# Ledger of designs, part 149: peptides against a protein of PDB entry 5OK6

Target 1, 215 residues: chain A of PDB entry 5OK6
Amino acid sequence: ELPGLDSQWRQIENGESGRERPLRAGESWFLVEKHWYKQWEAYVQGGDQDSSTFPGCINNATLFQDEINWRLKEGLVEGEDYVLLPAAAWHYLVSWYGLEHGQPPIERKVIELPNIQKVEVYPVELLLVRHNDLGKSHTVQFSHTDSIGLVLRTARERFLVEPQEDTRLWAKNSEGSLDRLYDTHITVLDAALETGQLIIMETRKKDGTWPSAQL

## One batch from the design tools (peptide; made by RFdiffusion4, then SolubleMPNN)

Design b2_p25_4_s4 (from b2_p25_4, 12 letters changed)
Fold by OpenDDE base, seed 4:
Structure b2_p25_4_s4 (fold): chain B 215 residues (1-215), chain A 25 residues (1-25)
Amino acid sequence: as target 1 above (215 residues)
Amino acid sequence: SPDELPERKAIAVPPTPEVLANAAS
């Protein structure tokens, strides 16, 4: 059963546990399509439960680029295209109104940047490849706060690199050249890695030489 | 720098057309 309209408003819009609550690193937040949310606001603010402004089920379809991988459209803007709700508030709305059938929730994590906490709506999707097989990529998502070391470890795992094998990373830059990712302690953000960027894992040869040193 | 990120709850770093073009080449 739907709670009273005032109760709904207080549950979702409050500054302690609702939309306006402070972000906390590691917490899950959910995207809600802005038009639906505005309609919900109008409904609960109208004071008439039988109003024609009833929002119906949550439908985030317009936020998705595709219904196969459920990737978000690029360039979505908070407050314009969607609102962010903490997990509890999201689950309340879903329980009250439902979510469009077959549509996944759009869950995102709060990350801590040096001076601010943010909901990372767009994690970085990197194309991981081996230096000797550039045609075989693994697309992997990383947080902007993930280290290059994690990218390297992930690449090693995906390509089943043996522990005794030495590897290093290169990023293909906008000019088409390769930039060596020397420092594995910097973040994806610090390295300015972007979605769709090709990351090449180079494996050291048995003779102790690097393939790239022979080019 | 993190300071270049807008004072929004969300961070969005869309792929640049250049990066996408580079990945496809």
Scores: peptide ipSAE 0.028, ipTM 0.564, DockQ to the pose 0.093; fails the geometry check
Fold by OpenDDE base, seed 5:
Structure b2_p25_4_s4 (fold): chain B 215 residues (1-215), chain A 25 residues (1-25)
Amino acid sequence: as target 1 above (215 residues)
Amino acid sequence: SPDELPERKAIAVPPTPEVLANAAS
């Protein structure tokens, strides 16, 4: 059964626990398609449970680029295309109205940046390759807050690099040159890595030399 | 982009034993 309209409003549009509550790093937030949310607002503000403004089930279809990988469309804007709700508020709405059949929730994490917390709607998708086979890429998602060390470990795992093999990373920049990622303790953000960027893992030769001149 | 993040200036540090150890892990 749906709660009373005023109760719904208080649970979702709350500055302490709802939509307007402070972001906390590591917490999950969920995207809700803006038109649905606006219709819900109109419904609960209207004061009539039987109103023609009933929003129906949550349907985020317009936010997805495809229904295979459920990737978001590029360029979506908070407040225009979607709203963000904390997990508790999202789960309330889903329990009350349902979610469109077969459609996954759009869960995102709050990340800690130097001066702000934000919901990371678009994590960084990097194209990982080996120095000797630039044509075979693995696309992997990383948070902007992930370390270059994690990117390197992930690349080593994907390419089945043995523990005794030394590896290092290069990033292909917008000018087409290669920037060496020396410090593995800095973040993806600190290294200014972007979605679609090619990251080259170089493996040290058995003779102790680096094949960097072949990149 | 709609999800633009404040960028930090990348620190170019030469390879240290610690960096190499992390790279090998």
Scores: peptide ipSAE 0.014, ipTM 0.426, DockQ to the pose 0.079
Fold by OpenDDE base, seed 1:
Structure b2_p25_4_s4 (fold): chain B 215 residues (1-215), chain A 25 residues (1-25)
Amino acid sequence: as target 1 above (215 residues)
Amino acid sequence: SPDELPERKAIAVPPTPEVLANAAS
């Protein structure tokens, strides 16, 4: 059920819990298409619940480049293309107006930077594969702030690697060669990993040798 | 317009050391 227009405005725009509240690391924020949001603002500011300015259900279709993987278009700009809402505000809007049928929410995480928090709208999508089966990739999202160690752990989990098995990572570079990811403590950003990049997990053989050492 | 949102919550893309430094300023 829709609350009163003033209540909607206060709930969504309130500085303590609304759009302008401080970011907190690890929180989820959601993208809302700008035109819809402006229509909603006009509706709730108009003071007439029966107004023709009713925004209808949330529709973020224009933010997506595809309806299969639901990837965002490149180059979207906050304030121009979308606004960011904290999870609570997003869920209120969805409960009041609905979300376009079959369309997923656009959830993004607040990341911790050296002196500030930001919403990472474009995390890195890596293609994880095993060295012995390059044709079976798992696409996984990572923050640019995630460690290579986390990428490795994630790969191990996806491929059901036993704890006693030793593994290491390679990244396929733009030249088509493989770069070893030796330091697992550096970030995805530091390693310059990019969306769509192939990351190869190599598993040590039972004889203690690495498959790549025999190539 | 960008002026409607005085403070950017989103990080610029692509993230680089320079972008991160600017975001933190």
Scores: peptide ipSAE 0.290, ipTM 0.763, DockQ to the pose 0.028; fails the geometry check
Fold by OpenDDE base, seed 3:
Structure b2_p25_4_s4 (fold): chain B 215 residues (1-215), chain A 25 residues (1-25)
Amino acid sequence: as target 1 above (215 residues)
Amino acid sequence: SPDELPERKAIAVPPTPEVLANAAS
């Protein structure tokens, strides 16, 4: 059963726990398609539960690029294409109205930037490869706030690199050259890594030489 | 950019390190 319309409005728009609550790093927020949300607003503000303004189930279909991988369309804008709700508010709406069958929630994390918290809607998708097999890529998502060290560890894990093996990363730049990611303490953002960028993991040879030293 | 819309909750397009540095200054 749906709560009273005023109660719904207060629960979702409540400044302490609702849509306007402060962001906190590490929290999950959820995207809601803007038109649905506006329809919901109109419904709850109308004061009639039997109104023709009933929003129906949450349907974020227009936000997705595909229904296979459920990737978001590029260039979506908060306030125009979607609204962001904290987990509690999202779960309330889902419990009240449902979510379109088979459609996953669009969960995103709050990240800490130097002066602000933001919901990271578009994590960086990197193409991880080994220096000796550039044709076998692993696409892995990273936060812009993740360290290059994490990227390296992730690459090592994906390629089953033994702990005793020494590895380093290279990023393929727009010019087609390779930039060495020597500082593992900087973030993905600091390194200016972008979605679709090729990241090459080089493994040191048993003789102590690097494969790239022969280039 | 996120910096153009400071009121925005989301990072649609992450700021460049330069933009972040400027915002931090």
Scores: peptide ipSAE 0.030, ipTM 0.486, DockQ to the pose 0.043; fails the geometry check

Design b2_p25_5_s1 (from b2_p25_5, 15 letters changed)
Fold by OpenDDE base, seed 1:
Structure b2_p25_5_s1 (fold): chain B 215 residues (1-215), chain A 25 residues (1-25)
Amino acid sequence: as target 1 above (215 residues)
Amino acid sequence: MEFLSREEFLEQLKKADEYVKKLMS
């Protein structure tokens, strides 16, 4: 059963607890396709629950570029293509109207940047490989706020590197050459790593030398 | 940088510069 139209509006749009509430790092927010949301707005503002403006199930189909990995289209813009709702508001809408069959929710996290909180709609997907077997890759998602150290640890874990083995990272730059990621304390953002970028993990030899030292 | 498909990734590797090739030597 749907709540009253005024109640729906207040719960979802209220600036203190709804769509306009302030962002807090670590919170989950959800994307809603803009046209659906506008239809919902028209519906609840119309004053008639039986109106032909009933929005139906939430349908985010136009936001996805594929229905296999459910990857978002590139270049989506808040306020034009989608709206962001806090978790509570999203769950209310889903409970009231449903979500299109088979579609996953589009959940994103609020991240803390130096002077702003932002919903990270597009986290960074890196292609991780080992220096001696570039043909085997792991695509792993990272936040811009994650450290290079975390990237390294993740690579070690994915490739089952033993604790006694020493490793370091290289990033393929836009010119096709490799840049050494020396500082593991800086973030993915600081290192300017981008989605689709190749990250090569180099493993030190048993004799203590690095494979790249012969260059 | 755009996300690479498996095919695109392989193409990128094939076009690796001399430095990348040397790293594997």
Scores: peptide ipSAE 0.021, ipTM 0.490, DockQ to the pose 0.072
Fold by OpenDDE base, seed 3:
Structure b2_p25_5_s1 (fold): chain B 215 residues (1-215), chain A 25 residues (1-25)
Amino acid sequence: as target 1 above (215 residues)
Amino acid sequence: MEFLSREEFLEQLKKADEYVKKLMS
């Protein structure tokens, strides 16, 4: 049985773990499709649990570009396409109404940027490749706050690079050329890396020279 | 490992770019 309508409203909207609570770095928040949420609001504000405004199962289908990789559509806007709920509120709604069968929750992390906290709805998805075979790739998501060093370590791990091997990264730029990512301490944001961008890991040869020097 | 020739490199770049576009669409 569902909780009382007033209790639902307080728990989700105005509770300590409600929609309007402050963002905290590292916490998980979840996206809820706007139309469903508005229907839920109308339902609980109506005061009649048997009303025709019952929202039914949570369905985020319209937020997804595909149901294979469950990627979000581009250009979604908070307050127009979806609302953000903290983990506790999300789990309450799921327990009360259910989530459409087969759909994964849309979980995102709060990140800390200079002077603000933000739910990172669109992390940066990079295409990682090795210099000798660009057709064999690993697609990996990174936070804008992740370091280039983490990108490099991730690439090394995915391609099983041995610890004694030296590697470095190149990024394909908008002009079609390659930019060297020299500083591994800066963030993905500072490096201005974008989703879909090709990142090439170059491995130094045994003779101490770099393959790129042969180009 | 050795680096690809410029021609092979550019071809693979194009292929990879197309793959990413398909993946992200």
Scores: peptide ipSAE 0.026, ipTM 0.425, DockQ to the pose 0.652
Fold by OpenDDE base, seed 2:
Structure b2_p25_5_s1 (fold): chain B 215 residues (1-215), chain A 25 residues (1-25)
Amino acid sequence: as target 1 above (215 residues)
Amino acid sequence: MEFLSREEFLEQLKKADEYVKKLMS
């Protein structure tokens, strides 16, 4: 199953199809723990398949906060903690060396920002709640490039809001107050929403008034 | 549906904050 060392190097490091290739929005890339990758590099660059530098199966354990929800540790840095590989390269490595049993791949998407493309390693995880019961939340992941409208639609779906019901969003800010998310066309990034932030969906009353008028 | 009273709202915010802390720790 393992190809020659030179072939491995070309396949993974090739500038056209490997880790050095340009990013394209919408594509999937994968994180590989840095130490494993460096070990692999040493192995294939050494030119001896029988060397003691064999990297073994891919193990990204050190990148995770826990092995239950498989959430990434905060503050990981590309080039220091992990390397990014395009999907094809990742799948080659997995096929050649395997992935630690039970460990999920760390797949992330390339997003288009105003002036650059980047792999969105840390999308925004929002806590969605209804205005009348802040204790019951749905935690949902969004891209920074997703619109507030999508957040609203997602909240409506998660809470089974009927199509005829009118809803709007509030965000709890760092000062503890609520900011209305008036413009549903701006992005999560534009709205400066952050992971862990509480987003409150308010449903309009049948009489046409909003519950928040009581605040 | 009605919005929570201030005291109820603040209490639920406190609970939410605690939940977030646990989730992000």
Scores: peptide ipSAE 0.023, ipTM 0.469, DockQ to the pose 0.598
Fold by OpenDDE base, seed 4:
Structure b2_p25_5_s1 (fold): chain B 215 residues (1-215), chain A 25 residues (1-25)
Amino acid sequence: as target 1 above (215 residues)
Amino acid sequence: MEFLSREEFLEQLKKADEYVKKLMS
């Protein structure tokens, strides 16, 4: 059963706990397709629960590039294509109206950037490989705020690298050459890594030399 | 794992990139 229209508005739009609440790092927010949300606004502002403006179940279909992998379309813009709701507000809407059958929620995390908090709608998806094994890869998502060190550790974990093995990372640049990610303390953002970029983990040889010593 | 020249290393990386792209398609 739907709550009163005024109650719905207050729950979702309340500045303390709703859409306008301050962002807090680490919290989950959810994307809602803009047209549906505007329809909902019209509905709850109309004052008639039986109005033809009833929005129906949440439908984020237009935000996805496909219904197989459920990846977001590129270039979506907040306020134009979608609105962001904190988890509580999202769950209220889902409980009231439902979510289109089969669609996953679009959950994203708040990250702390140098001077601002932001919902990271597009984390960086890196393609991890070992330079000597072209038959195995791992696609892993990272926050722009994650360190290169975390990328390296993640690569080691995914490829089951033993602790005694020494590894380092290279990034394939747009020119097809390799940039060594020497400083592991900088972030993915600082290193300007992009989605789809190939990241190569190199393992030191037993004799102490690197396979790419001549690079 | 064996030593690779710069050219050989880049060639291997190119192959890896192509393979990964196929996986992502």
Scores: peptide ipSAE 0.025, ipTM 0.581, DockQ to the pose 0.417

Design b2_p25_5_s2 (from b2_p25_5, 15 letters changed)
Fold by OpenDDE base, seed 3:
Structure b2_p25_5_s2 (fold): chain B 215 residues (1-215), chain A 25 residues (1-25)
Amino acid sequence: as target 1 above (215 residues)
Amino acid sequence: MKFLSAEEFQAQLAAAPAYVAALMA
């Protein structure tokens, strides 16, 4: 059963634990389509549970461009297209109103940027390949705050590289040429890697030479 | 095997169905 309207408002909008609570890195937050949320606000502010302003089940359909892989539309803006709720608030709303049949929750993580925390709505999806075969790829999502080192380790894992094998990364740039990612300590953001970008893992030869030395 | 040049990479990209599939997934 739905709790009282005032209780709903306090639970979801409370500045200490609700929508306005501080972001903390690593936490999960959820997107809620803006119109639905506004409808909910109107409903609970109206003070009448029998009101025609009942929001119905949460429906994030307009946020998705793909109902197969449930990819978000590009260019969505917080406050315009969606609101962000912490996990607890999201789960309350889902329990009270339900989520549209078949729709997955839109869960995203809080990341720590140099001066701010933000919910990373759009992580970076990279195409990982080996230097000698582009036909075998792994598409992997990374946070902008992930290090190039993590990308490299992930590539090694996906391609089952032996621990004793030495590897390094190249990125295919917009001009079609290859830029070596020398510094593994910088982040995906610092390296300006973008979704869909090809990342090539080069494996050192047994003789100690790099394949790229022959370029 | 030999590291691919930029040109060779482009050629392989064009012929790499797995890459295209991943991009469109």
Scores: peptide ipSAE 0.021, ipTM 0.539, DockQ to the pose 0.401
Fold by OpenDDE base, seed 4:
Structure b2_p25_5_s2 (fold): chain B 215 residues (1-215), chain A 25 residues (1-25)
Amino acid sequence: as target 1 above (215 residues)
Amino acid sequence: MKFLSAEEFQAQLAAAPAYVAALMA
């Protein structure tokens, strides 16, 4: 069920929920592979619904580095590799043209950084572990705007830490040493945490001592 | 439950860079 070409253009590009509308923190936006989008533009601008420029179903395959976790390739650039559409526009396109079978939508959130709103295409993926077992990890995505406190709470939840247990975080630094994340109120960005970084949750012992205090 | 000291854990981390990389692959 395809609407008229002009209607498509207005809905996606110039509509109230179109590509160029202002970003709002917390909203979901979606990535569309650039080549497909450009072909769609050519199709709807051509004025011929039967044109050979018909874009076919949306296929973001080239944006993914894996089809298991559906991680994005690194270094993708807006306007070159993909375009961003608000949720409404994305859903319209999917309804009209379909999405490649088995391929998930690439949904991202608008975040508010100091003095700028941005679609966070690359959240920070951290490896969460307990101080006594590197082999059991939880890989979790965090926004750059998330607090260290949220990272800690998330770690506690994933490892089923009881409420009465006291925990704190360490981060493996570039030198291979561990840095304490003392201030839980700063953001992931402020702490300069990066994707792939190991975050260690230390649990206080029942006797009130910390494992790391043992020499 | 067995807990690692800071020193012990530092040693483990230093020896496991390839493992960490593999977790992200």
Scores: peptide ipSAE 0.023, ipTM 0.580, DockQ to the pose 0.642
Fold by OpenDDE base, seed 5:
Formats: structure tokens, sequence, C-alpha cells
Structure b2_p25_5_s2 (fold): chain B 215 residues (1-215), chain A 25 residues (1-25)
């Protein structure tokens, strides 16, 4: 049985634990399709549990560009396309109304940026390749707050690079050239890396020289 | 942030065909 409509509203939209609560780094928040949420608001505000305004199960279908990888459409805007709910509120709604069969929850993490916490709706998906085998790639998701060092370690792991092998990263830039990601302590955001960007891992040759330095 | 300059990189690209090929991907 659904909780009382007033109780639902208070649990979901309060400023302490609901939609309006402050963001904290590391927390999980969930996207809810805006029209569904508006329907829910209308329903609980109407005061009639038997109203035709009953929202039904949560359906985020319109937020996905595909139902294979469940990738979000590009360019979604908070408050226009979706609302963000903290985990507790999301789980309440799911328990009350259900989630469309087969749809995964759209879970995102709060990240710490220099002057603000933000739910990272669009983590960066990088295309990782090796300098000498461009035909084999790995698409890997990173937070904007992840270090280039993590990208490098991830690339090494995905390509099964031995610990004794020395590697470094290059990023293809918008000008059709490559930039060496020299400082591994900066973040993905600092490096201005973007989804779909090609990242090339260069491996040092056994003779101690770098392939990129060979004339 | 520390990157090679465009000029430095282009010089290396000229010597590294594999990287040039990557730009075409």
Amino acid sequence: as target 1 above (215 residues)
Amino acid sequence: MKFLSAEEFQAQLAAAPAYVAALMA
C-alpha cells in the first residue's frame, strides 16, 4: 500500500533528506524523468489517491539514447528533462511505484569541484588505444575528478601492460594533433578531456627510446 | 597542467607515423 500522499511529499521533497537536501561528495543520486516526476507531484498534491493523475511506475525511457548500453541522451538538462533525488528518496519512489521493467536506475555520484559539489550526470568516456595497435580500443568511463594517473593505470590494466614497461599518454586534440598528458596528477577535467576523445598510450621501447621520438 | 606544445608534438608526429594514423581514426 502506498503511504499517505502528504507523507510521500514530505519524504521526497524535504530539504533535509529529500530532493532539496545539500549535495555531499561521494553520495549517490538518481535521475527521474521530469514528466513522471511532475505527474507524481500533481498526484500527491491532489490529495486523492484514486485520482486519474496516478503516475504509474517510474519510466525513464526518454532519458536513454539506447536500451542496449543504457546510455543517456546527450544534452539532458536538470529541471527540464529530469530531476535528481538522493538515494533514499529514489528508493522510496521505486518501492512505492516501481520502476519500468528492465530499466536500470540512473545512478550518478556527487563529485567535488573546486568551488561546488555537483552530481556528475555525464562522466567522461575515453577511447583508449595503444600507439602501435589502433585497431584495438577500450572505451572506459572516468570521472572528471579522476587523475590522469588513474587513466594511465587503467589503460595499462586494460592492455595488460607489464609493471616493468614504461608508458605515457597522449590525447588527440580538436586541432587534429596530439597533446602529451605529461602531468599525471592533474584531473580529467583539468586536462579538458571529453567523451569520445582518443587517448593513446605509448609504451617505451626496450632500447629505452620512445616511439614518438623516432625519426 | 603540463603538455607538450603543439610544435613539439608535431615534430614528434612527423617522426611517428603510428600517431599520425591515430589522428585519422
Scores: peptide ipSAE 0.025, ipTM 0.577, DockQ to the pose 0.068
Fold by OpenDDE base, seed 1:
Structure b2_p25_5_s2 (fold): chain B 215 residues (1-215), chain A 25 residues (1-25)
Amino acid sequence: as target 1 above (215 residues)
Amino acid sequence: MKFLSAEEFQAQLAAAPAYVAALMA
């Protein structure tokens, strides 16, 4: 059962808890396809709950490039292609109108950048491999705010590296060469890592030498 | 950089510089 139209508008657009509320680092926000949201706005602003402007179920189909991995299309723009809602508002809309069958919610996190908080719509997907077996890869998603250290730890975990083994990272750059990710305290953003980028984990040999030292 | 499919990834590996191959040794 739907609440009153005015109540819906207040709940979703209210500056305290709605679409315009302040961002808080770590919280979840959700994408809503722009046309659906505009239709909803028209509906609730119309004042007639029986109006033909009823938006129906939330349908984010146009935001996805595939329905297998449910990846977002590239180049989507907030305010043009989608609207961001805080978790509470999103869940209200889903409760009221439903979500298109089979579609997952598009959940994203607020991240803290040096001078701004923003919803990270496009986190970074890195291809993690070992130096001696490039054929086995793990695709892992990271925030731009995650440290290189986290990338390294994640790689170690995915490849079941023993604690006593020493490892370090290399990134394949746009020129095809390898850049050493020396500083593990900088972020993915600082290292300018991008989605699809190959990250090679090098493991120190038992004799204490690095494979790359022989190059 | 665009996310690579498995096929694209393998293709890029095949085109990797010689020193990358040496790193694998």
Scores: peptide ipSAE 0.019, ipTM 0.576, DockQ to the pose 0.073

